# Peptides against a protein of PDB entry 3WG5: the designs that were tried, part 67

Target 1, 218 residues: chain A of PDB entry 3WG5
Amino acid sequence: LAKNIVYVAQIKGQITSYTYDQFDRYITIAEQDNAEAIIIELDTPGGRADAMMNIVQRIQQSKIPVIIYVYPPGASAASAGTYIALGSHLIAMAPGTSIGACRPILGYSQNGSIIEAPPKITNYFIAYIKSLAQESGRNATIAEEFITKDLSLTPEEALKYGVIEVVARDINELLKKSNGMKTKIPVNGRYVTLNFTNVEVRYLAPSFKDKLISYITD
Target 2, 218 residues: chain A of PDB entry 3WG5 as posed
Amino acid sequence: LAKNIVYVAQIKGQITSYTYDQFDRYITIAEQDNAEAIIIELDTPGGRADAMMNIVQRIQQSKIPVIIYVYPPGASAASAGTYIALGSHLIAMAPGTSIGACRPILGYSQNGSIIEAPPAITNYFIAYIKSLAQESGRNATIAEEFITKDLSLTPEEALKYGVIEVVARDINELLKKSNGMKTKIPVNGRYVTLNFTNVEVRYLAPSFKDKLISYITD

## One batch from the design tools (peptide; made by RFdiffusion4, then SolubleMPNN)

Design b1_p12_8_s4 (from b1_p12_8, 6 letters changed)
Fold by OpenDDE base, seed 3:
Structure b1_p12_8_s4 (fold): chain B 218 residues (1-218), chain C 218 residues (1-218), chain A 12 residues (1-12)
Amino acid sequence: as target 1 above (218 residues)
Amino acid sequence: as target 1 above (218 residues)
Amino acid sequence: VLGIEPISFKDV
């Protein structure tokens, strides 16, 4: 039986328009090869709301399941990363990672202090994040608390509260645990049952452009 | 001056025969009260083609304007939802929503892979979606690309390309922006100019049956 | 998940 391909790619750093380009490129490659899924190893402190929303949209438009995997240990899906995860077909986390802290800000003052977003913006993102949670059958109350309480969760807590679907130490364990799971959002209008019984894992490397941008933004 | 009534209802989830019943019920209530319009807050990944076509027909038969509003942020009018929108009197989208991805499929294999529709079926839906776009004075080229390229658009892109008429953050902004617009298709054989100068907004709740079906299908 | 019978209905 021809092996189904699972792609694995890494996205690290701030969420920007360039991060969108990375998501788009990676997902497109996996779509072109009719992959069973793509796993995105995510490590982000957050970033731009506009870029985040575009990434969520791109994931939702994917012809294949997109699995957000907060990896490696020590990584986070903070702020924008949480929204991206909640917009994805499956969320996994490695032990020692975190998810949450989603309170929107306008930016940083010259002294490095946070400029708080007005209530209108905060409420917009509360509605948005709750929508993502509800659409994906995840805990909308906790999603709201990611903003209202600036909540951040461990993988075990996130699993317990129904925010994420899998805790896994590595790609092999992730594939094993997620085998037979349904996607939390539809792929091309349907919820897909993941089939990782006979798969080949292919790793995608960042492009030269990706490396350069990471170097400039880091 | 007696306030004109605008009804608002929500339709969320897969497009099925039950979704048709919801549309029919909501529109009927608004018709009975001679409402200025009904706004349907739509969030759908798609669904059944037969149900979709029936919904489009029901909208076209409406005695009052039916506005499809892709809402809240994070929502989509995917697949069947796009056809429904293109068949309506006005399309609005909230920021952070999407429209498109209209390629027909036969279904999903046991392994979750898409079973592609034969060219005959694809061509049928290309003709159908182009017809909806042309009848409504919307971009028929983009409508075709919703199928041929599996295109999905942001609200801003959809507005720019002439697929939709309004980008609005909420019902109040929608009413304000759509005031004085003509319907994109006729109501009872005539294009109606929307008058939202002195309106009362009435929200329709899902029936118990609607809630139960959503609970079972979600 | 009500088993929507795989009626050959074209999904869009």
Scores: peptide ipSAE 0.028, ipTM 0.214, DockQ to the pose 0.100; fails the geometry check
Fold by OpenDDE base, seed 2:
Structure b1_p12_8_s4 (fold): chain B 218 residues (1-218), chain C 218 residues (1-218), chain A 12 residues (1-12)
Amino acid sequence: as target 1 above (218 residues)
Amino acid sequence: as target 1 above (218 residues)
Amino acid sequence: VLGIEPISFKDV
């Protein structure tokens, strides 16, 4: 019996418009091959709100399940990464990773201090992150606190509070634990039951352009 | 005889992933309505290289001609705006506008000084901007100098040097002057002759989301 | 520019 394909790709570093291109390319490849899912190994401190919102939209438009996996141990889905995760079909975290710290900032001052976002902007992102949590059946109260308290959670806490769906040490454990789970948001208007029985794992690498832009943006 | 439609939309401010969404939305609307063209009234000081590259790609994938119009008087297609223009089917400028200043930077230091891009990055963008100029039959030498000399041109200079195709005071003059011109890059693999005889001009406005994100990014 | 975290704006 032909093995279903699960793609795995890495997205690391700041969330930028280039990160959008990486998401788009990887998801498109997985869509074209009618993959069972794509797993994005995400490690980000955050980034641009606009890029984040575009990535969320691209995930929501995916023809296949997109699993955000905070990986490897020591990685984070901080700030923009949390929004992306909350916009995805399934969230997994490896032990020793973190999620949260979603307070929007305008940037850094000349002295390196954080420029706080005005209340209007903060309130917008509170509404936005709560909507992502609500749409995905995740904890909207904690999602709000990711902003209001700059809360960061461990995988165990995030699972306990209903922010994420899976804690897994590696891709094999992720596939095993997520097998038979329903997507937290619809794929083409339908909640999909993941089938990770008899799957082939395919790893995607950054394009030459991806490597160059990542090298330039880091 | 049913009037052909020309869409006009404004994109103002920094080039970001949100700017990509604006381009995508506006071009998509014009594509869906089989418009003769879309004119983007562009006013930008520059922005993110990754967002710029995505916008260029979106323009190149357009099913209709995309005209970049540096407008109104006092506007600029600076840095990222120049790349976008060079990637478009036709470039127009209003009197009192500018194009150029394309030197890539890593950002701003704590003291507000520009952090220069390393030679490898600068050379990448030199190759990129030259390719855009060459593909569009525009002045690749001047395109390089937009980076190497941080050159900025007036509309008259840009026209004279073969960087742009039209100098126009307003949309009506733009339509009049560009009528019968061929696109500088192909639309669906073919160079298109613009037909602005008996056209209806339709103005597109930013979405509520567009307005909010623009308000937040500025 | 609303960043969620320090974005190196590599501006072109």
Scores: peptide ipSAE 0.031, ipTM 0.286, DockQ to the pose 0.188; fails the geometry check
Fold by OpenDDE base, seed 5:
Structure b1_p12_8_s4 (fold): chain B 218 residues (1-218), chain C 218 residues (1-218), chain A 12 residues (1-12)
Amino acid sequence: as target 1 above (218 residues)
Amino acid sequence: as target 1 above (218 residues)
Amino acid sequence: VLGIEPISFKDV
C-alpha cells in the first residue's frame, strides 16, 4: 500500500515576504506530491502584516492540509505567527512554546521603542484576527485579546481556550494526536479528516536562498 | 479566429504583501485564460523588500509574459517598483514617469527621517538588483547606481541606458511598440516573442480586498 | 507600513 506522505518543514525568524516564499515553496512541493498534509514547524517573534496576510491566503488556497506546529520548546508563534496559525488547517504547540501578542505596530523608533499603530489600523487587525478565528471555529474573543490585551498563552491555555487543537512534544506525538481530526478550515472547499495511519514523514530543508535571507533578516 | 487576450491590471501604492496578493491574483487569472500577456500598470513609491522579492519570484514563475508598465504620467516605479520591473518580462514607461531610487532603508524614525540600512543589507540588495538586470539583459551598472547613487531616471533615459524596453503613452501604443519584441526573461523556460496582432484587451479591476488594503496602507 | 511585532522594517 503506497504510504501517504506527510511533509515537515521549518520556518524560523521574522515573518517577511521571504517567509511567504518559504511557505509557498514548501506547500507547493507537498501539493505536487499529493501529500496527506504538510507540517510547518513555526518559530517566529512576528514580522510584517502584509507578508502575514499573504501567507494566510496561501495557506487558505492550499490543496492539502497545512498544520502549523509551534516548535521546538522555547519557540513562539508571536504576533504575525499567531495570525498565520489561526489561518491554518490545524494548530499544534510543543510544551514550553507560546502564542499571541498580536498588537500591530508601525515599527521601531531609533531608540528601539515601539511606534504604536493608530486606532484605525488596530481596529482593522482586530476585525481580521476575529475573522480568522471565526472561520476556523477558534476562540474569537481570545483572538481579539491577543491584540487588545497583547495576550500571550501557553500551549495548555491555548488548548483550553479553544485557540489551538493539539499539544505535542514532537512530530510523532503530533501525528498520533491529530490523526482523525478534521481540518478547522476547508481544503479545496471541503473539511478534511486527517489520516496519519501508515505515513512516511519527509523533511524539507530550507533552500540556500531561505538560509541567506534568514541570515540577513536575523 | 479566436482573439488573443491581453489583460491589463493596476497596482498602485506601497509594495506590501497585499501587493503580492494582487500580482498573484492578476497573473493567475491571465494564466487561467491563456492570455498572450498581462500588463500591470504600476505606480508605487516603493515598499517592503520581502514583498518585492516575492513579487519578482511570482513574475518569474508566470506561465505568461508579465509586462510592467509605469503608468499613468506622474507615476513612478520607485524603490521596490524598480526591482519588480527589472524582474519582469518587459518594462514600459509612460512619458512623465520615473524609475529608480532603490537604496534600501530600515524604515522611518518618529520624526519621519530615514533610518539607513547597514552596509551588509545595502550590499545584499546591490547584488540582488544586479542579478535581476543581468538575468533580463538590462543595464546592471545603472541598476547598481539605483542603489549606490539613489539614481532616478526618466523614461527616455531608462530606454537609452537599456534599463527598459518601451516608452508608450497608453496601452494601445504599448501593444503596438512591444508587438514582436522578445521577453527579457524566459516564460516557462523559453524566451517568447510577443504577438499583439488582433488582441482583445481585458481590464481586471481590483477586488474589494485590494481596495480596502490600499485604503488602509495609504 | 503595517507591522506586527518588531518589524525589522527593511523598506526598499
Scores: peptide ipSAE 0.021, ipTM 0.256, DockQ to the pose 0.170; fails the geometry check
Fold by OpenDDE base, seed 1:
Structure b1_p12_8_s4 (fold): chain B 218 residues (1-218), chain C 218 residues (1-218), chain A 12 residues (1-12)
Amino acid sequence: as target 1 above (218 residues)
Amino acid sequence: as target 1 above (218 residues)
Amino acid sequence: VLGIEPISFKDV
């Protein structure tokens, strides 16, 4: 019996246009192989809003379930990473990770202080993040507070508050716990029940370009 | 029985004179084919006020219903996009989208801060946006607050407050929900009851020029 | 330019 395939890929660092390219490439590969899902191991401090929004769109347009997994321990889905997670079909976190801190900024001053976003931008992202939460049946109040209170949560808190779906220590536990779960948003117009029985896990590597950019930005 | 035709076209990115050309081309094609309506899938962060006003006029002069659909999930009808929507015959939004944040600005400073519009300009656009809302039987108070409070709304909020007419996940749901609705402004001097029974959906592609400009502005 | 200028989404 042909094994169902689950892809696993890692995205680490700042969210940029290059990160979009990574998401697009990874999801495209998994789509082409008719994978049961793709798991993106995410570790990001945040990044560009434009890239983030494009990534969310790419995830939502996926022909297969995209699972955001905040991994490994010590990782975060901070800022832009939270939006990406909220835009995905399923969110998992490893113990020792964090999610939140989504207040938009215009950048950093020469002294490293944050240049605050004007209310126009802040309110836009409040609406945006709430919409992502509502669409996915996740906690929109907490989603808003990720901005208004700069809130950050542990995996246990995030699960408790209905922000995420799974706490898992590794890929095997993630597959076990998420087996039989429905996607939080549609895949190709339908909510999919995940089937992770008898799966083959395939790891995707970053491209040469991905490695080079990661090296430069790290 | 000849199928009634509904056109669907996408407009993404900044609202510019080129965006006007896209609207004009798309609407003209649909007019020439005596389409039942055209649906414009809109995703914009905003843009030029002059282009926006021209687009609104072009929509209002349409011989067929123009439906603005904020799509896909993650998209927005921000700033200029809100005005365009309010100037249209019907507004729909997908879950995970936003509308609002309409305060006019003169531009951005070198440090990325907003250059505020003087009261004269702000008041002009308050009057303008209220007029669009009133003409279309939409919430003029909220329309004003899109400027005065830099308000942004989720689809559910926008529907609740009477800013938009439909929340729909896809084109099929949009057609289903909007079937039998009256246009919010006249089409050729009359309010039209939309008939989306037994329709053929035709997708319009961007021109080569449209693709090139999108590539440069992305 | 009197713009309802794009919300320049810089960093989130």
Scores: peptide ipSAE 0.025, ipTM 0.256, DockQ to the pose 0.142; fails the geometry check

## One batch from the design tools (peptide; made by RFdiffusion4, then SolubleMPNN)

Design b2_p13_1_s1 (from b2_p13_1, 7 letters changed)
Fold by OpenDDE base, seed 1:
Structure b2_p13_1_s1 (fold): chain B 218 residues (1-218), chain C 218 residues (1-218), chain A 13 residues (1-13)
Amino acid sequence: as target 1 above (218 residues)
Amino acid sequence: as target 1 above (218 residues)
Amino acid sequence: MSYVEIEVLGYAG
């Protein structure tokens, strides 16, 4: 039986292989303690596709619900962050945050310009993002438009259009609103009804390595 | 005498030397027609420091007021975008947008991590961003914290803390709210009172070159 | 002055 514990951890910055390690560590800690869920406060402008896909997979393999919370106000789940959110068990956004802008690129030219991805890659990620949306019962049309239109949404829009599940100002409101909701994808093969009644909130801090890398990357 | 014309143009994507060319072109067109102002709908995650500084200078040299409008919802004036906004005659934000996160970096490592700027560079940009805030009568403390705390703000926060001047849902509301406001920095040596009574709104489209570069960079 | 790239270009790709 899941304990009356909810973990909260922050992941901020570019999505890289290091971010994967953070996700893996945080989820593992929460799994080991059989927490009701872990909330990942996510603020990312995007990052590497490979790391993103690995993170999505790690979330999908989690033994407990993983809630992506675009937080704090001013934060975003941009590009890779949107994929990660769409791959999670529940998406929440704080007012003043954003989600979307998911068009893949090859990188940046020396002049800082974006090098566009060829159609084959773009189409791959269109299919991929739509699959994430479909699997989670979220708006696949909007998911596609995150790429094709480079669409970005407010929390209210994202909620309205069925991209996300919750708009919350803080952790307490998030817990209150998401209490009793079913996860949007299975946990160990079943859709879990979240129980946030009388929970202990435990914050996870970044490891020394995380801090160092964040310091280097931040 | 300024015509009863307001230009609106969009600049989206990374701030590069190409973005400078866009600013220069758009402002020049609006100057030539002696418009009351130009509104630049800005959506940027950031970009190159040199281009940013050049854009700020170009704005400051404008013969007409340049309004930076963080738009549409989901957009941001992140990093370089914040500097650009702070260098402008008036800042507006749409609900659901963001401003801030201005810590300078040297670039990205092969693993996608951020390479931190040395203290000398960081301190330079702290001084620079504070100067922009001070010159425009905007919150210099918050401007500094955009770097030192990597702070990001919602429109409401930015307005509340005196970083920006207007929160507006669209161009019409922006014109309505900013009508009668004085520019936050001089235009040709004087603070201009904006007159948006009975104005014609003219939209500028990107040039073919802009479209191509945006296509390459977008 | 060394080329300073100001903050986070986040693109998936």
Scores: peptide ipSAE 0.119, ipTM 0.334, DockQ to the pose 0.202; fails the geometry check
Fold by OpenDDE base, seed 5:
Structure b2_p13_1_s1 (fold): chain B 218 residues (1-218), chain C 218 residues (1-218), chain A 13 residues (1-13)
Amino acid sequence: as target 1 above (218 residues)
Amino acid sequence: as target 1 above (218 residues)
Amino acid sequence: MSYVEIEVLGYAG
């Protein structure tokens, strides 16, 4: 009998207030069931700073480990997604994914051009992303360069530079590789060693609301 | 026969990317019909900075005058709504409405508390809101105080201080009072004198998508 | 509550 439960859920698309609701819902479900961890399969081009910061805070307040898994191949943890990942207990990436490209922007003009963020805003987010990296024991120099150089990394590069912890092709490989790893940030004040030796994987489906919102935003 | 057309549409709720789409759609319809103006009945508690800035830009690029009308009684142009108003060709308010309270925030914590914006961000938006006021010939000192003092004004105060142009109980009174007024910002490089002497009022309904989004976000 | 929320919009690319 599986003694430990691991939840897996997908979050795809722009980071918005609805994405926060998804994170909150998924983590809450996993907390209620005293799961060993929840894995969030993340694919995002970026999104909103407030939602991103709220998501980071929600992860940091989680009663269980939250693993951000950039998945499937072709996915990215771009911009806001990078911040979320850096704020999580463990980062994994599938081959063929990317992380980075975190330059803050004010938005898009009508012609589709990027409206540059003023230096004050950019510097704020540099400080913020560096803090996330430092607190999680990840490469703060690269974190800064995600902004200053608009750097994007492959999984292999990200692993090499100490941005992420795992490269895995699928959930099974992720569980295998992350078994015995300590969380990069504490859970309830304590660093947790992940135990994935005897686990049941439970996939969480998006709610009807989630599906509807995705339909509208796509 | 009515020689001039004035459009009226309602925008209510949080300022989001969908609100931008509403503004864009409504203004586009009015532009296509060569309307004398479009009046947007606005009621918002605030919302997102990027969407707000995009809306301001869309208004500034309008081929026709865009009048922001804080309506009905009890409504507000709060936070992002104030910026939008200050970026428009004419501001009107109904009795019993409010404008102001523009302090930027990073968002809300899980406990519902406001996450304070760092001084760098606050200063950026002070500069921005002052620029909107200055360009429209409105009170830039009060615009700053909407942030620094979290100031909210009544229609009567806002009119007195030179923040808005009209206090009106309804569309008919608004049309009457604004007839012969010049736009506070140019339309296609020229300040336009509004002509509401012989007009047909056309009300635009929200799209099905607008209704659906409102349902989801409420 | 009235609020101006700042977005860190970063799109990949």
Scores: peptide ipSAE 0.072, ipTM 0.478, DockQ to the pose 0.755; fails the geometry check
Fold by OpenDDE base, seed 2:
Structure b2_p13_1_s1 (fold): chain B 218 residues (1-218), chain C 218 residues (1-218), chain A 13 residues (1-13)
Amino acid sequence: as target 1 above (218 residues)
Amino acid sequence: as target 1 above (218 residues)
Amino acid sequence: MSYVEIEVLGYAG
């Protein structure tokens, strides 16, 4: 029987409109090949709210499961990355990674100080992040605390609290542990059971443009 | 026999010149009372390099041991906070906290992008952070990787790699575990063995000014 | 003077 394909791609750096383009491209490729899933290795300190929301929407519109994998060790799904993760079909984290710290800000002052978001905006994102958690059957209390307490979690804590589904050292362990799991959100209106028993892993390289932009924004 | 005093104070938010003033005030109070030690509960995403370096110097000039405690759960000693920790007499972390991510930046562009530091500046801070690690008998390789790999560590990893000395859930556990430990850097030219067997814990509240500034900068 | 800022980029809304 033909091997199911699992795609792996990396998204690193700030979440911007360019990051949306990367997500869109990677997911589209995987959809076109009718992959079992796509794994996005995510390492981000955060970024733009608009881009983040667009990415969440794109993930939720995916015809195939999208797994957010906070990887490698030392990586984070910080701020915008947490929202993206909570909006995805499955969250995995490698040891030594982090998730959380989701307080919205308007930006940085001329002196580098954080310009705080008005309460109205903060409350909007509290509602939004809680919605993502609820829709995915994840811990909505912790999701809120990512904002209200600026909480950051280890993989072990995130797993314990029901924020994420898998702690995995590498792609092979991720596939092994996630095999037979149901997606936390629907794919085309249906919760899908992941089947990673007979899979071919295909890595998607960043485009030249992706590399260039990453270089400029880093 | 008279109880030894251990002071506890909190420093939260960005590292600025005001944060230096807080460190100076807290340490001075503890010095004046000839405390066994001062514990600084630290939660910072980073901040200004100049302020950070001044704080490190102030800690190293302390007449009493200064313990950096990354607390509470969800807190971080990120970026500037890592430097401060590495420059201190003892580092403790609570479960669910993080340390690392020390890449220096020049600031943020108008579009919110990070303006990268020139290689010369990056190399300066690599040398500086390695020096702090070496002086304190901590892992200099990991210290460098906090910059070069933008590495973040859990308390468990940080302990395992020899970056920090204690994982503690609260002040009582910190005191218990650190009792009998030697300071990682000298106090008045001598490595001190911490004695927390018969201690009174005294909490220092932030000044009104400290509260106001914290409110403005958060 | 360009201060070397060691900052964690928060969620820029």
Scores: peptide ipSAE 0.100, ipTM 0.332, DockQ to the pose 0.193; fails the geometry check
Fold by OpenDDE base, seed 4:
Structure b2_p13_1_s1 (fold): chain B 218 residues (1-218), chain C 218 residues (1-218), chain A 13 residues (1-13)
Amino acid sequence: as target 1 above (218 residues)
Amino acid sequence: as target 1 above (218 residues)
Amino acid sequence: MSYVEIEVLGYAG
């Protein structure tokens, strides 16, 4: 039987407009090749709200399932990363990763201290993150607490609380565990059952521009 | 009589953490050389709130006067740029430039539309921008209107309304017109009278990193 | 367009 393709790409670092470009490029490639899904290995401390929202929208507009995989061990889907994950078709985490800590901030002061966001901003993002959770059938209460308590969860906790769908050590285990799962949000208006029984994994590399930006921002 | 040094540096593009680094570097160089002042030729559509606030603070901590010069013609000190200007020791604008349009936004959507900031964010920045204006003896009412009306002003209007101090076509005219002016905020706790009677202009170039970032973000 | 951008960053980063 002809192998279905699953793409795997890495997105690391702050969520910025360039990160959106990466998501867009990767998803587009996977769409064009009629992939069964794309797995985005995500490691981010957070980033820009606009880029985050745009990425969420891009994921939601995807013609194929987008799986956010918090990977490798030690990685996080923090802040903006959590929103992105909650907006995706499936969330997986590797052991030793984290998700959450979504309290919005205006940024960092000179001394590295946090510049707090006004309460209304916090409330806006509470509503937003809850919406993402609700739409994806994930735990909206915990989603709120990612902000209100600045909660960070382990993969096991996140799974337990219904924030994520899979804990997996590697891509192969992820594929195995997610095989037969339904997407948490629709793809092209339909919930899709993932078929990872006979798949070819294709890795997408960062573009030259991606590499350059990473070098400068890291 | 030994010529006093005035540094001139350019900052163009979005206000980001890298922009802070530029400000910091330029001001530091000028401080080390005991410059009479540094003129920052600013052309920005805006940018990050945190970077903006940090830049303002860096300017306020400067051991020498920092003059924000909206330059060249066609340039703007928009949004974050306005805040930075209002936080500076002196604001100048070239003919054909603009200042204002300070309404905060969360960013831009996929289609380039504005994602509106919650009212409380707007209110926060209203308070902030008014504070900058008040501290600098500039028009706080207009500063507020930069947000509430998203007002943009010409140099002539900005001068008329007491938002800026100088309209100048070039560095030489700026030096001439600002000679003998007092800084709008203190330098090292004291209002400084600018002495541009006998000065040497030194231009600071962007670092390699600055150039690279500009290339990527433009 | 002119803007003041807000970041969504957690304490983990």
Scores: peptide ipSAE 0.106, ipTM 0.586, DockQ to the pose 0.687; fails the geometry check

